# Ledger of designs, part 141: peptides against a protein of PDB entry 7SID

Target 1, 151 residues: chain A of PDB entry 7SID
Amino acid sequence: LHMYLMLLKELPGEEYPLPMEDVLELLKPLSNVCSLYRRDQDVCKTILNHVLHVVKNLGQSNMDSENTRDAQGQFLTVIGAFWHLTKERKYIFSVRMALVNCLKTLLEADPYSKWAILNVMGKDFPVNEVFTQFLADNHHQVRMLAAESIN

## One batch from the design tools (peptide; made by RFdiffusion4, then SolubleMPNN)

Design b2_p29_1_s3 (from b2_p29_1, 13 letters changed)
Fold by OpenDDE base, seed 5:
Structure b2_p29_1_s3 (fold): chain B 151 residues (1-151), chain A 29 residues (1-29)
Amino acid sequence: as target 1 above (151 residues)
Amino acid sequence: SLEEFIESIFSLSFDEALLHFTEGTLTLK
């Protein structure tokens, strides 16, 4: 886990995007890691904070390439899972904060949710619609972050 | 590959994890 998290942490920002093949390589084990540590709030928070760099890489990629679509799908699956568990009230506010940041970054890359769509339990949820739900979050900091992200 | 390495360590398949996430069967206990 630590080595994997370190790799995610060291991902370059959007100014220096990784080749998509490298992004895919990093994304492949992500679902497994998230699943294994789904009950650990601190690990989940850390993962969500680190995968922000993945979103930035995806946003600068050729959206028409097969590799890009594959990477987007793998990433969105993970985000969808975190959102689903959030809906089930499984995560504390700090994890929800990190998730909102991920969703914010997704919206920056895809404001109209053309590809940023969460598929959970066979249903599609555009991120722009999902994001608005956090405006009514029980925790004030989550609401504030969501509100700031819309501006 | 990194995927193979992680799978070997955690004894968890990528497909199994995806299935859990997709179906919403993950729970915090």
Scores: peptide ipSAE 0.040, ipTM 0.524, DockQ to the pose 0.240
Fold by OpenDDE base, seed 1:
Structure b2_p29_1_s3 (fold): chain B 151 residues (1-151), chain A 29 residues (1-29)
Amino acid sequence: as target 1 above (151 residues)
Amino acid sequence: SLEEFIESIFSLSFDEALLHFTEGTLTLK
């Protein structure tokens, strides 16, 4: 786990995007890692903080390629799972803040949620609509972060 | 490449590293 998290942390950002093929390989184990540690708040927070690099890479890619769509799908599956558990009140505010940052970065890449759509339990939830829900979060810091991120 | 990067950091092949990540069995030395 720690080695994987270190790998995520060391990924280049949007200034130096990875080839989509490399992004896909990186994303392959991510869903399983998240699933294994879904009940560990600290691990979840760390994962969400580190996957920001992945989002930045996705945002710089050609949206018309099959590999891009595949990478987006794999990533959105993970984010959707975190969001789902957030709705179930399973995560503390610090994890929710990390999730908001991920959603913010997604919206920067896809402001109108053309591809940034979370599929949870067979239903589609555009990230721009999901994001607004955090404006009403019970924790003031989450609300503030969400409010700052809509601009 | 990402493969070379992983191999340099973890001293494992790309495939071996991914397997460990998936299973949650890889620890930092």
Scores: peptide ipSAE 0.029, ipTM 0.512, DockQ to the pose 0.044
Fold by OpenDDE base, seed 2:
Parts: C-alpha cells; sequence; structure tokens
Structure b2_p29_1_s3 (fold): chain B 151 residues (1-151), chain A 29 residues (1-29)
C-alpha cells in the first residue's frame, strides 16, 4: 500500500502528463486497493488525495484513445464507489472533503461532464450533477469546499 | 517498465480483497 501510494503521489501534474498506457497501469490495482481498505477512513482519504494526480493526467489525455477511455472508466468506477458509499453515509467528513476535491478536479477537466459520468449500480450520474449534492452536505467544511469549487 | 515495477509492489502483498469496486459498487469476488 505505502509503495503504491508513493507512486501516486509522485505522478507528474498536468504540465507533464504520463503516457496514457502508464496511467492505465497505475489504475489497474486501484480498485483492489480501495476495496481492501474501504473501511479505513484514513487510508481512503489518502487514496483520494493521491489520485488527484491521476485526474490531472486524465484531463490532458487524447479522447480518441481506447486506453484513455479505459483509464477514465476505471478511475470513474472507483470514484463512483466512493460516492456511493458516501451516499450510504459510510465515510466521515475528511473523506468526503477529499472526494469533493477529486470531483472538483474532474469538473475542471470536464466542465460539462462529457466523460466524467459516474456509473453506480447500472445508472449514470454526471459529475456536475453529483457535485451539487455536496452543497447540502451535513458538514460545514464540505459545504464550504463545494461552494468554493463552483466560484 | 512501470508495469513491472507496479507488479513488483503488489507481489509483496499476500492479501486479497474479498470485495472489489465494480460499476460504482462493492461486489464480492
Amino acid sequence: as target 1 above (151 residues)
Amino acid sequence: SLEEFIESIFSLSFDEALLHFTEGTLTLK
């Protein structure tokens, strides 16, 4: 886990995106890692904070690539799972804060949710619609972060 | 390669997830 998280942390930003093939390789174990530590709030928070680098790489991708679509799909599956569990009130505010940051970054890359769509239990939820739900979050810091993100 | 490096990291772990994230939900393996 620690080594994997270190890799995510050291990913280059939007200015120097990795080849999508490499991004895809980094995403492959992510679902399993998240699943293994799904009940550990601190680990989930750390994961969500580190995958921000993945979002930045995805935002600079060529949409015509099959690998891009695959990488986007794998990433959105993970984000969708975190959002789903958030709806089920399984995560504390600090995890929700990290999730909002991920969603914010997604919206910056895809403001109209052309590809940023969460598929949860067979239903599609555009991130721009999902994001507005955090404006009504029970925790004031989550609401504030969400509100700041739309300005 | 990056793939080989990632593989080496996870080869050190003997833990297997009982559940995995699929289609936005946690499902049993």
Scores: peptide ipSAE 0.037, ipTM 0.530, DockQ to the pose 0.154
Fold by OpenDDE base, seed 3:
Structure b2_p29_1_s3 (fold): chain B 151 residues (1-151), chain A 29 residues (1-29)
Amino acid sequence: as target 1 above (151 residues)
Amino acid sequence: SLEEFIESIFSLSFDEALLHFTEGTLTLK
């Protein structure tokens, strides 16, 4: 786990985005890692903070290919799982903050939710609509961050 | 590059490193 997180942390910046092929490979173990440590708040927060690099890479590709769609799908699956567990009140505010930041970055890349759609339990939830729920979050900092992300 | 980074610390290819990540058996050189 720690080695994987180290790898995620050391990903190239926005100026030099990863090839989509590398993004796909990095995403392969992510779902399993998230599943194994879904109950560890600190690990979840760290993962969500580090995957911001992935979101930025996905948004900067600006290419429509099979690899892009595959990477988007795999990433959205993970984000959808975090969101689902958030709705079940499984995560503390700091984890929710990290999730909102991920969703914010997704909206910056896809303002109209053309591809940024979370599929949870067979239902589609556009990311822009997901923010509405965070506007009513119990923690004031989460509400403020969500509000800032919309405007 | 990412591959160069992985090889520098693990002496493994990118694919081999990922396999070890999933198995939890990766060790630094």
Scores: peptide ipSAE 0.020, ipTM 0.494, DockQ to the pose 0.039

Design b2_p29_1_s4 (from b2_p29_1, 12 letters changed)
Fold by OpenDDE base, seed 4:
Structure b2_p29_1_s4 (fold): chain B 151 residues (1-151), chain A 29 residues (1-29)
Amino acid sequence: as target 1 above (151 residues)
Amino acid sequence: SEEEYIQSIFSLSFEEALQHFTEGTLTLK
């Protein structure tokens, strides 16, 4: 876990995007890591904070690339799981804050949710619609972050 | 249950998850 989190933390910034091939390699173990630690709020928060760099990389990639589609799909599967558990009140506000930041970054890359669509239980949920739900979050800081992001 | 669903999602291989994602057919396993 520590090695993986360290790797995520040290991802290059938006100005130096990773090749999509490298993004795919980083995403491969992500689902497993998230699954193992899905009940650990601190780990989940850390993961969500670190994968912001992945989102930024995805947003700057060639949208027509097969590798991009693969990376998007794998990443969105994880985000969808976090969102689903969030709706079920499984995550504390700090985790939800991190998730909102991920969704915000996704919307910056895909404002109309052309590819940013969460598939949960076989149903599609565009991120722009998912994001608006956080405007009604039970925690004021989450609501504030969501409200800030729509401006 | 939600627990079973989440475990199902995270237990899928990359290829399986991608296929379910693209087809919108992700279900419990």
Scores: peptide ipSAE 0.024, ipTM 0.560, DockQ to the pose 0.122
Fold by OpenDDE base, seed 2:
Structure b2_p29_1_s4 (fold): chain B 151 residues (1-151), chain A 29 residues (1-29)
Amino acid sequence: as target 1 above (151 residues)
Amino acid sequence: SEEEYIQSIFSLSFEEALQHFTEGTLTLK
């Protein structure tokens, strides 16, 4: 497995946010890696769990900078892809739970989905609206995880 | 098609991604 995943695992958390330039560097290969492993449930779960660090970094940055917008866009594209495949029932519950965690973290940083908007097939889907759909997920653990995020 | 769209979202087709992977070009700068 690509060393990139190991690097993602070792990223610092929200307590030590990375410079946005570093976040961008980490995002560059992400889409390619996701594309390669999009059919591998375990790898996708791992990716989604590790990119939580990226989400936390994005939430701590200056939202007005070009680099921040670029990073947000790149990340949201990937999340949108995972969500799209989720809607197509391509992912098992454990992957969906990892996705919910990502969406939850996004909502913590952007509760009103001002920038956290997924664009899929040319249509915009605010993350807060996307998130509520998981309250009706077929798997009880996914529903519970989604419900716990809003208490 | 949906498959083409998915591949576009992830920037590369599966074949292109595989090629980059095998060549070790999916690295951080």
Scores: peptide ipSAE 0.021, ipTM 0.504, DockQ to the pose 0.104
Fold by OpenDDE base, seed 3:
Structure b2_p29_1_s4 (fold): chain B 151 residues (1-151), chain A 29 residues (1-29)
Amino acid sequence: as target 1 above (151 residues)
Amino acid sequence: SEEEYIQSIFSLSFEEALQHFTEGTLTLK
């Protein structure tokens, strides 16, 4: 875990996007790490905060390549799992805030949710539609963060 | 079930993750 989190933390900013092949390599162990620590709120929050680099890289890739679609699909699967567990009331507000930040970044890259679609149990949920639900979150800080992201 | 669905998405093994790091497949310059 520490090794992977350190890797995520050391990723370059959006000023220097990673090659898509490197993004794919980063995504390979992500599902394993998330599975092991899906019930650990602190680890989940940390993961979601660090994967913002992945979201930024995916958004800046204007190429319609197979690698891009593959990376988008793998990442959205993970986000969909976090979304599903959020709907099941499994995550505290700090984790939900981290998820909102991820969704916000996705919407900046894909405002109309052309590719940013969460598939959960066979149903499609466009991120722009999912995002609006956080405006009614039980925690005031989550609502505020969601509201600020609309502007 | 929910648990079965989550398990289908996420691998419960960490060995594969460690292997990726030892192989050095990710290049950071």
Scores: peptide ipSAE 0.026, ipTM 0.513, DockQ to the pose 0.088
Fold by OpenDDE base, seed 1:
Structure b2_p29_1_s4 (fold): chain B 151 residues (1-151), chain A 29 residues (1-29)
Amino acid sequence: as target 1 above (151 residues)
Amino acid sequence: SEEEYIQSIFSLSFEEALQHFTEGTLTLK
């Protein structure tokens, strides 16, 4: 886990995007890691903070590429799970803060949610619509973070 | 069920998750 988290943390951002093939390799163990630690608030927060680098890489790739769509799908599946558990009130505010940051970064790459769509329980939820739900979050810091991200 | 769905999302079956738990590789915090 520690090595994987360090790898995520040290990924280059938009200035030096990785080949999509490398992004896919990085995403392969992500769902398993998230599943193992889904009830660990600290680990979930750390994962969400570190995968911001993945989002930045996804936004720099060719959207028409099969590998890009595959990477986007794998990543969005994980984010969708975190969002679902958030709606089930399984995560404390600090985890929700980290999730909002991920969603914000997704919206920066895809403002109109053309590809940034969460599929949960067979239903599609565009990230821009999901994001607005955090404007009504019970915790004031989450609401504030969501509000400042709206432009 | 919701639990089955969550396991599916994270690419783990319930049985696999249970195995990890019994082996101490599943953390609850």
Scores: peptide ipSAE 0.021, ipTM 0.530, DockQ to the pose 0.082

Design b2_p29_2_s1 (from b2_p29_2, 12 letters changed)
Fold by OpenDDE base, seed 3:
Structure b2_p29_2_s1 (fold): chain B 151 residues (1-151), chain A 29 residues (1-29)
Amino acid sequence: as target 1 above (151 residues)
Amino acid sequence: SLREKLEKLKTLSGQEYFDYILEEAKKKA
């Protein structure tokens, strides 16, 4: 797992399409990694920054395929966890910034949150509703980033 | 070594990087 995280830090920033099968394989260990390092701000920020590539891939695939639904579910589980901990004020602004970027990308793929729904503690939270909460974030940069997506 | 792998990854394309990550992840899983 540590090796996995270290390798993720070297992920190129340029977007590159991936087969959905590869996306699924990448997402499989991700939830566990995020869980183990949920309190490491730097690791969380890095993960969130790099999973943007995965989000973009999810939006380009056929939404009716089983693999797509599976990948979406696995990804939303991870994002939901970050959102939950954000609500508990466990993350600094830089991590929240990265999370907002992920949410923005999700909204670009699913503006009306038809599939982008976070299930946290048995409750459903559409990403568009989750996103609007960052407009009231305590940190000005987070608010500004969130506001940019509306205009 | 990890350092050698990281240096190699810096030069890889996105697809190649993910392929490497996936393989490494499988080893740790």
Scores: peptide ipSAE 0.026, ipTM 0.386, DockQ to the pose 0.029; fails the geometry check
Fold by OpenDDE base, seed 4:
Order: structure tokens, then sequence, then C-alpha cells
Structure b2_p29_2_s1 (fold): chain B 151 residues (1-151), chain A 29 residues (1-29)
């Protein structure tokens, strides 16, 4: 897993469409990795930054496919976890920045949060509502990023 | 070496890189 994360840090900035099957495979271990390293800010930041690629792929895929729904669910589980810990003030601003970017991309794909709903502790949180909370983030850069995202 | 592998990965396309990552993930899963 450590090697896996190290490799993720070296991910090229180029974005290419990924088959949904590959997205699913990538997402499979992601939840566990995020869980194991939830306290590692750098790892979390790296994960979130690179997961942006996955989010974009999710938005470009057939939204009605079973694989897409599965991927969406797995992804939202991870994002939900990050959101939950963010609310508990467990993440520094740079991680929150990365999370906002993920949420922004989700909203671009699902502006009305039809499927982009975070389920945390049995409660549903539409991403569009979650996103607006970052407008009041304690860190100015996070607020700015959030504000830019809605303009 | 790891460094060499990483440098090689940087030259790969996004898809190729993810293919490698996925493969590694499967090994470590």
Amino acid sequence: as target 1 above (151 residues)
Amino acid sequence: SLREKLEKLKTLSGQEYFDYILEEAKKKA
C-alpha cells in the first residue's frame, strides 16, 4: 500500500479518460487506503488530488450504467469519509482544498446532486449543500476556491 | 530501482500509468 501511494504521488498531470472498469479497480482499494492513512495529511491530499481524475471520468461515463453507479457509490463513500473528518476538523487546509476540488468536479457532473449524495453515519448530504459550507471555511484559500467554483 | 521506475512512470500516459497503478494495487490488495 505504501508503494501504491508513492506511485500515486508520481502520477502525471495529464488527464486521460479511463474505462469505467479501470475506475472501479482503482476505487476498490481506495477506501481502505484512505481509512488507513486518514491521519496522514499528505497522503490524503495526494489521494484527493489524484482522485480528481476519477471524478472526471465518472462524469463522462454512462450515468445509467451499473458500473457507473457502482463507481459512484464507491467514490462517494471515500468523499463522504473525507467530508466527515473535515467536519471534525481533522484535515488541514490543503486537504480541504483538494476536497473542494473534488466536490466542484462532482457538481459539474451532477449539478443537482441527483446521485452525488454523501452518506455519512446513515445520513444523506447532497454535495451541492455540502459544497456551500466551504464558503464559510476557516481558511481564506478554501473560501476563495469554493467561491471561484460557483462563479 | 524504484527511482528509475518512477521516472519511467512519469513518461507514461495517464492511462498507462493507471494501468500500472491498478496492477500494483492488485498485488498489494
Scores: peptide ipSAE 0.029, ipTM 0.372, DockQ to the pose 0.028; fails the geometry check
Fold by OpenDDE base, seed 1:
Order: structure tokens, then sequence, then C-alpha cells
Structure b2_p29_2_s1 (fold): chain B 151 residues (1-151), chain A 29 residues (1-29)
């Protein structure tokens, strides 16, 4: 876990994207890590905070490439899982804050959710629609963060 | 290097288990 988190932290930002092949390799173990620590609030928060860089890299890639689609799919699966568990009230506000930031970054890259679509349990949920749900979050800080992201 | 670290991590996989979790969640819903 520690090594993986360090790698996520070292990922270049949107101005300096990695080759998609490297992004895919980074994403490969992500689902495993998230699954293992799905009930650890602190770890989940940390993961979500670090994967922001992945989103930034995805936004700079050719959307028509196979590797890009694969990377998007793997990433969105993870985000979808976090969102789903959020709906089941499994995460505290600080984790939800981190998730909102991820969703915000996705919307910056894809404002109309052309590719940013969460598939959870066989059903599609466009991120822009998912995001609006956080405007009604039970926690004040989550609502505020979501509201700021809309502006 | 980052590349070398990625080479180590690429051998790991958890997608199947992650999918299992999602399926189990569906059953509970």
Amino acid sequence: as target 1 above (151 residues)
Amino acid sequence: SLREKLEKLKTLSGQEYFDYILEEAKKKA
C-alpha cells in the first residue's frame, strides 16, 4: 500500500501526461488496493486524493485509443465502487469530500459526461448526474465543496 | 524510477475480487 500510494503521488499532472501504457500499469493494482482497504476510511481518503492525478492524465489522452478506453474503464470502475458505497453510507464525510474532488476533476475533463460514466451493478450513471447528488449531502462541508465545483 | 516501480506493480491484480464485491453488494440491495 505504501509503495502504491507513493507512486500515485509521483504521477505527473495534466501538463505532463504519462504514456497511457504507464497509466494502465498504475491502474491495474488499484482495484485490489481499494478492495482490501474499502472499509478503512483513512486509506480510502488517501487513495482518492492521490488518484486525482490519474484523472488529469486521462483527460489529456486521445479518447479514441484502445488504451485510453481501457484506462478510463478501470478508473471509472473504482470511482463507481466508491460512489456506490457512499450511497450505502459506508464512508464518512472526509472520504466523500475526496470523492467529490475526483468527480469534479472528471467533469473538468468531460463536462457533459460523454465518457465519464459510472457503471455500477450493470447500470450507467453519468458523473454529472452523480455529482449533483452531493449538493444534497448530509454534511455541510460536502455540500459546500460540491457547490463550489459547479461554479 | 517510476517506470521500474510500475513494472513491479503491474503483476498485481484485483479486478476480479473487486467485481465480486460489487456483485455481492447488488445481492444485498
Scores: peptide ipSAE 0.027, ipTM 0.417, DockQ to the pose 0.068
Fold by OpenDDE base, seed 5:
Structure b2_p29_2_s1 (fold): chain B 151 residues (1-151), chain A 29 residues (1-29)
Amino acid sequence: as target 1 above (151 residues)
Amino acid sequence: SLREKLEKLKTLSGQEYFDYILEEAKKKA
C-alpha cells in the first residue's frame, strides 16, 4: 500500500501529463488496493486525494485512442465503486469530500459527461448527475464543497 | 517481492474488484 501511495503521490500535474500507457499501468492495481482497504476510511481518503492527478492526466489525453478509453474505463470503475459504497453510507464525510473533489475534477475535464459516466450494476450514471446528489449530502461540509464546485 | 506483487496486481481486472466491492457492500447493507 505504501509503495502504491507513493507512486500516486509522485504523479505529475497537468503541466506534465504521463503517457497514457503509464497511466494504464498505474491504474491497474488501483481497484485491488481500493478493494483491500475499502473499510479503511483514512486509506480511502488518501487514495482519492492522490488519484486527482490521474483524473487530470485522463482529461488531457486523446479521447479517441483505445488506450485512453481503457484508462478512463478502469478509473471510472473505481470511482463508481466508491460512489456506490457512498450511497450505501459506507464512507464518512471526509472520504465523501475527497470523492466530490474527484468528481469535480472529472467534470472540469468533461463538463457534459461525454465520457465521464459511471457504470454501476449495468446502469449508466453521468458524473454530472451523480455530482448533484452531493448537494443533498447529510454532512454540511460535503454540501458546501459540492455547492462551491457548481458555482 | 514488491515487483511480483505489482505484477500480480496489474493482471487483475478492475471490473472483477468492482464486482467484489459491490458484493461486499451488499453483505453489509
Scores: peptide ipSAE 0.031, ipTM 0.423, DockQ to the pose 0.079

Design b2_p29_2_s2 (from b2_p29_2, 10 letters changed)
Fold by OpenDDE base, seed 1:
Structure b2_p29_2_s2 (fold): chain B 151 residues (1-151), chain A 29 residues (1-29)
Amino acid sequence: as target 1 above (151 residues)
Amino acid sequence: SLREKLEEMKKLSGEEYFEKVLKEAKELE
């Protein structure tokens, strides 16, 4: 886990995107890691904070290649899982904060959720629609963070 | 194409996996 998290942390930001092939390689173990630690609040928070770099890389893709779609799909699956568990009230506010940051970054790349759509349990949830729900979060800091994206 | 099918299968496989994980998680809570 530690090694993987360090790898995620070292990803270049939006200004220096990686080849999509490299992004795909990083995403391969992500679902398993998230699944194993889905009940660990600290680990989940750390994962979500680190995958911000992945989101930024995905947003910088200029072509609609098969690799891009694959990477987007795999990443959105993970985010969708965190979203679903959030709706099930499984995560504390600090984890939700980290998730909101991921969603904000997705919206920056895709404001109208053309590709940023979460598919959870066979249902589609556009990220812009999902994001608005955090404006009514029970924790004031989560609401405030969500509100910042609208300004 | 074959590649497109493989990519689609990867997506579906991942989604199915998480659905199972989430179901199990809910049952254990």
Scores: peptide ipSAE 0.020, ipTM 0.448, DockQ to the pose 0.111
Fold by OpenDDE base, seed 4:
Structure b2_p29_2_s2 (fold): chain B 151 residues (1-151), chain A 29 residues (1-29)
Amino acid sequence: as target 1 above (151 residues)
Amino acid sequence: SLREKLEEMKKLSGEEYFEKVLKEAKELE
Protein backbone atom coordinates (compact mmCIF):
# COMPACT_ATOMS: atom_id res chain seq x y z
CA LEU B 1 0.00 0.00 0.00
CA HIS B 2 2.66 2.48 0.97
CA MET B 3 4.56 1.93 -2.21
CA TYR B 4 1.45 2.34 -4.28
CA LEU B 5 0.46 5.52 -2.52
CA MET B 6 3.91 6.90 -3.09
CA LEU B 7 3.59 6.05 -6.74
CA LEU B 8 0.30 7.89 -6.99
CA LYS B 9 1.73 10.88 -5.20
CA GLU B 10 4.68 11.11 -7.53
CA LEU B 11 2.64 11.17 -10.71
CA PRO B 12 3.38 14.12 -12.95
CA GLY B 13 0.90 16.93 -13.20
CA GLU B 14 -1.37 17.92 -16.01
CA GLU B 15 1.48 19.61 -17.82
CA TYR B 16 3.20 16.30 -18.34
CA PRO B 17 0.64 13.60 -18.94
CA LEU B 18 1.67 9.99 -18.75
CA PRO B 19 1.42 7.69 -21.71
CA MET B 20 -1.85 5.84 -21.62
CA GLU B 21 0.01 2.58 -21.33
CA ASP B 22 1.50 3.76 -18.08
CA VAL B 23 -1.87 4.95 -16.87
CA LEU B 24 -3.29 1.52 -17.53
CA GLU B 25 -0.54 -0.11 -15.55
CA LEU B 26 -1.17 2.27 -12.71
CA LEU B 27 -4.86 1.50 -12.70
CA LYS B 28 -4.44 -2.25 -12.59
CA PRO B 29 -3.92 -2.54 -8.85
CA LEU B 30 -6.13 0.40 -7.95
CA SER B 31 -9.37 -1.51 -7.61
CA ASN B 32 -7.68 -4.09 -5.44
CA VAL B 33 -6.20 -1.50 -3.15
CA CYS B 34 -9.44 0.41 -2.89
CA SER B 35 -11.36 -2.74 -2.16
CA LEU B 36 -8.98 -3.87 0.53
CA TYR B 37 -9.00 -0.54 2.29
CA ARG B 38 -12.55 0.54 1.52
CA ARG B 39 -13.28 0.95 5.21
CA ASP B 40 -10.11 2.85 6.00
CA GLN B 41 -11.12 6.47 5.73
CA ASP B 42 -7.60 7.83 5.72
CA VAL B 43 -6.42 5.50 3.01
CA CYS B 44 -9.46 6.21 0.89
CA LYS B 45 -8.96 9.93 1.26
CA THR B 46 -5.33 9.62 0.30
CA ILE B 47 -6.12 7.51 -2.72
CA LEU B 48 -8.81 9.86 -3.93
CA ASN B 49 -6.52 12.84 -3.52
CA HIS B 50 -3.76 11.21 -5.49
CA VAL B 51 -5.86 9.84 -8.32
CA LEU B 52 -6.63 13.39 -9.34
CA HIS B 53 -3.52 13.07 -11.44
CA VAL B 54 -5.03 10.07 -13.16
CA VAL B 55 -8.12 12.04 -14.03
CA LYS B 56 -6.01 14.76 -15.53
CA ASN B 57 -4.12 12.26 -17.60
CA LEU B 58 -7.30 10.63 -18.83
CA GLY B 59 -8.78 13.95 -19.82
CA GLN B 60 -5.83 14.85 -21.99
CA SER B 61 -5.73 11.60 -23.90
CA ASN B 62 -7.32 10.66 -27.18
CA MET B 63 -10.84 9.79 -26.18
CA ASP B 64 -11.30 7.62 -29.22
CA SER B 65 -8.46 5.24 -28.50
CA GLU B 66 -9.07 1.80 -27.14
CA ASN B 67 -6.52 2.29 -24.41
CA THR B 68 -8.20 5.47 -23.29
CA ARG B 69 -11.57 3.80 -23.08
CA ASP B 70 -10.07 0.94 -21.16
CA ALA B 71 -8.38 3.26 -18.71
CA GLN B 72 -11.50 5.34 -18.33
CA GLY B 73 -13.53 2.26 -17.64
CA GLN B 74 -11.21 0.98 -14.98
CA PHE B 75 -10.98 4.34 -13.31
CA LEU B 76 -14.70 4.99 -13.42
CA THR B 77 -15.32 1.62 -11.82
CA VAL B 78 -13.33 2.77 -8.83
CA ILE B 79 -15.03 6.14 -8.65
CA GLY B 80 -18.38 4.48 -9.02
CA ALA B 81 -17.65 2.20 -6.13
CA PHE B 82 -16.67 5.12 -3.93
CA TRP B 83 -19.80 6.96 -4.92
CA HIS B 84 -21.99 3.97 -4.27
CA LEU B 85 -20.51 3.43 -0.85
CA THR B 86 -20.87 7.14 -0.19
CA LYS B 87 -24.57 6.83 -0.82
CA GLU B 88 -24.54 4.05 1.71
CA ARG B 89 -23.02 6.51 4.19
CA LYS B 90 -19.80 4.58 4.50
CA TYR B 91 -17.46 7.55 4.25
CA ILE B 92 -16.82 10.57 6.42
CA PHE B 93 -16.95 14.07 5.04
CA SER B 94 -13.25 14.30 4.32
CA VAL B 95 -13.45 11.32 2.01
CA ARG B 96 -16.51 12.78 0.34
CA MET B 97 -14.60 16.01 -0.12
CA ALA B 98 -11.89 14.14 -1.94
CA LEU B 99 -14.46 12.37 -4.06
CA VAL B 100 -16.08 15.65 -5.01
CA ASN B 101 -12.71 16.92 -6.13
CA CYS B 102 -12.33 13.88 -8.32
CA LEU B 103 -15.76 14.41 -9.80
CA LYS B 104 -15.01 18.07 -10.35
CA THR B 105 -11.87 17.19 -12.22
CA LEU B 106 -13.79 14.68 -14.29
CA LEU B 107 -16.31 17.32 -15.22
CA GLU B 108 -13.55 19.68 -16.20
CA ALA B 109 -12.27 17.03 -18.57
CA ASP B 110 -15.74 15.97 -19.71
CA PRO B 111 -18.30 18.66 -18.95
CA TYR B 112 -21.11 16.87 -20.69
CA SER B 113 -20.34 13.42 -19.33
CA LYS B 114 -19.69 11.89 -22.70
CA TRP B 115 -17.40 9.32 -21.18
CA ALA B 116 -17.55 10.25 -17.52
CA ILE B 117 -20.37 7.89 -16.69
CA LEU B 118 -20.40 5.77 -13.58
CA ASN B 119 -21.68 2.28 -14.11
CA VAL B 120 -22.81 0.87 -10.81
CA MET B 121 -24.70 -2.37 -10.57
CA GLY B 122 -25.35 -2.31 -14.27
CA LYS B 123 -26.84 1.17 -14.33
CA ASP B 124 -25.29 4.29 -15.83
CA PHE B 125 -24.98 7.50 -13.89
CA PRO B 126 -23.53 10.52 -15.67
CA VAL B 127 -21.03 12.30 -13.46
CA ASN B 128 -22.69 15.65 -13.98
CA GLU B 129 -25.85 14.25 -12.45
CA VAL B 130 -23.95 12.48 -9.71
CA PHE B 131 -22.11 15.65 -8.85
CA THR B 132 -25.31 17.57 -8.32
CA GLN B 133 -26.23 15.25 -5.49
CA PHE B 134 -23.36 16.56 -3.41
CA LEU B 135 -25.02 19.95 -3.32
CA ALA B 136 -27.33 18.35 -0.81
CA ASP B 137 -24.65 16.59 1.20
CA ASN B 138 -25.18 16.46 4.94
CA HIS B 139 -21.87 18.15 5.67
CA HIS B 140 -21.60 21.86 5.00
CA GLN B 141 -18.05 21.71 3.71
CA VAL B 142 -19.00 19.13 1.13
CA ARG B 143 -21.93 21.25 0.01
CA MET B 144 -19.72 24.29 -0.18
CA LEU B 145 -17.09 22.52 -2.21
CA ALA B 146 -19.70 21.22 -4.60
CA ALA B 147 -21.25 24.64 -4.93
CA GLU B 148 -17.92 26.25 -5.64
CA SER B 149 -17.23 23.70 -8.31
CA ILE B 150 -20.26 24.67 -10.37
CA ASN B 151 -19.54 28.38 -10.26
CA SER A 1 11.92 5.95 -10.73
CA LEU A 2 8.32 6.20 -11.77
CA ARG A 3 8.85 3.59 -14.44
CA GLU A 4 10.34 1.16 -11.99
CA LYS A 5 7.50 1.70 -9.58
CA LEU A 6 4.98 1.12 -12.32
CA GLU A 7 6.60 -2.17 -13.13
CA GLU A 8 6.34 -3.20 -9.52
CA MET A 9 2.68 -2.31 -9.45
CA LYS A 10 1.70 -4.52 -12.34
CA LYS A 11 -1.25 -6.56 -11.21
CA LEU A 12 -4.54 -7.80 -12.54
CA SER A 13 -7.49 -5.50 -12.25
CA GLY A 14 -9.39 -5.76 -9.02
CA GLU A 15 -12.71 -4.96 -10.59
CA GLU A 16 -14.15 -8.22 -9.43
CA TYR A 17 -13.46 -7.27 -5.85
CA PHE A 18 -15.45 -4.10 -6.17
CA GLU A 19 -18.27 -5.97 -7.81
CA LYS A 20 -18.38 -8.23 -4.83
CA VAL A 21 -18.35 -5.30 -2.47
CA LEU A 22 -21.11 -3.58 -4.37
CA LYS A 23 -23.16 -6.73 -4.34
CA GLU A 24 -22.80 -7.01 -0.62
CA ALA A 25 -23.74 -3.39 -0.20
CA LYS A 26 -26.84 -3.91 -2.27
CA GLU A 27 -27.86 -6.82 -0.15
CA LEU A 28 -27.68 -4.65 2.91
CA GLU A 29 -29.96 -2.00 1.47
Scores: peptide ipSAE 0.021, ipTM 0.467, DockQ to the pose 0.067
Fold by OpenDDE base, seed 5:
Structure b2_p29_2_s2 (fold): chain B 151 residues (1-151), chain A 29 residues (1-29)
Amino acid sequence: as target 1 above (151 residues)
Amino acid sequence: SLREKLEEMKKLSGEEYFEKVLKEAKELE
């Protein structure tokens, strides 16, 4: 876990995108790691904070590339899982804050949710629609963050 | 196309994985 988190932390930002092949390699263990630590709030928060760089990398890639779509799919699956568990009230506000930041970054890369679509339990949820739900979050800081992202 | 089929398979595989995870999470609740 710690080694993987270190790798995620060291991901370059939007200005220095990784080759998509490298992004794919980094995404491969992500779902497993998230699954193993799904009940650990601190680990989940850390993961969500680090994967912000993945979104930035994905947004700078050719959307018509097979590798890009593959990476997007793998990443969105993980985000979708976090969102679903959030809907089931499994995460504290700090984790939800991190998730909102991920969703915000996704919307910045794809404002119209052309590819940023969460597939959860066989249903598709555009990120822009998912994001608006956080405007009604029970925690004021989450609501504020969501509101700031839209305005 | 083959590419489209592969993408669909990857999506389904991931979804199935998380469905199992979610089920386990509910059982531990």
Scores: peptide ipSAE 0.019, ipTM 0.455, DockQ to the pose 0.126
Fold by OpenDDE base, seed 2:
Structure b2_p29_2_s2 (fold): chain B 151 residues (1-151), chain A 29 residues (1-29)
Amino acid sequence: as target 1 above (151 residues)
Amino acid sequence: SLREKLEEMKKLSGEEYFEKVLKEAKELE
């Protein structure tokens, strides 16, 4: 886990996009890692914070490529899982903050949720629709973060 | 293409895995 988190942390930002092949390699173990540590709030927060760089890379990529669609799908699966567990009130506010940041970044790349759609339990949830729900979050800091993202 | 099929299978496999995890999480509530 530690090695994996270090690799995620070393991901370059939006200004230096990685080859999609490299992004895919990093995403491969992500679902398993998230699953294993789904009950560990600190690990989940850390993962969500680090995968922000993945979102930034995806936003600059050609969405018509097979690798981009694959990476997009794998990433959205993870986000969808976190979203689902969030609805089930399994995560503390700090994890939700990290999730909101991920969703915010997705909306910056895809403001109309053309591809940023979470599939959870066989149903599709556009990120813009999901994001608005955090405006009513129980924690004031989460609400504030969601609100400032609209400005 | 074969590559596309493999990638789709990988995606589905991951999604299925998470669905199982989510189901388990719900059952443990």
Scores: peptide ipSAE 0.020, ipTM 0.447, DockQ to the pose 0.104

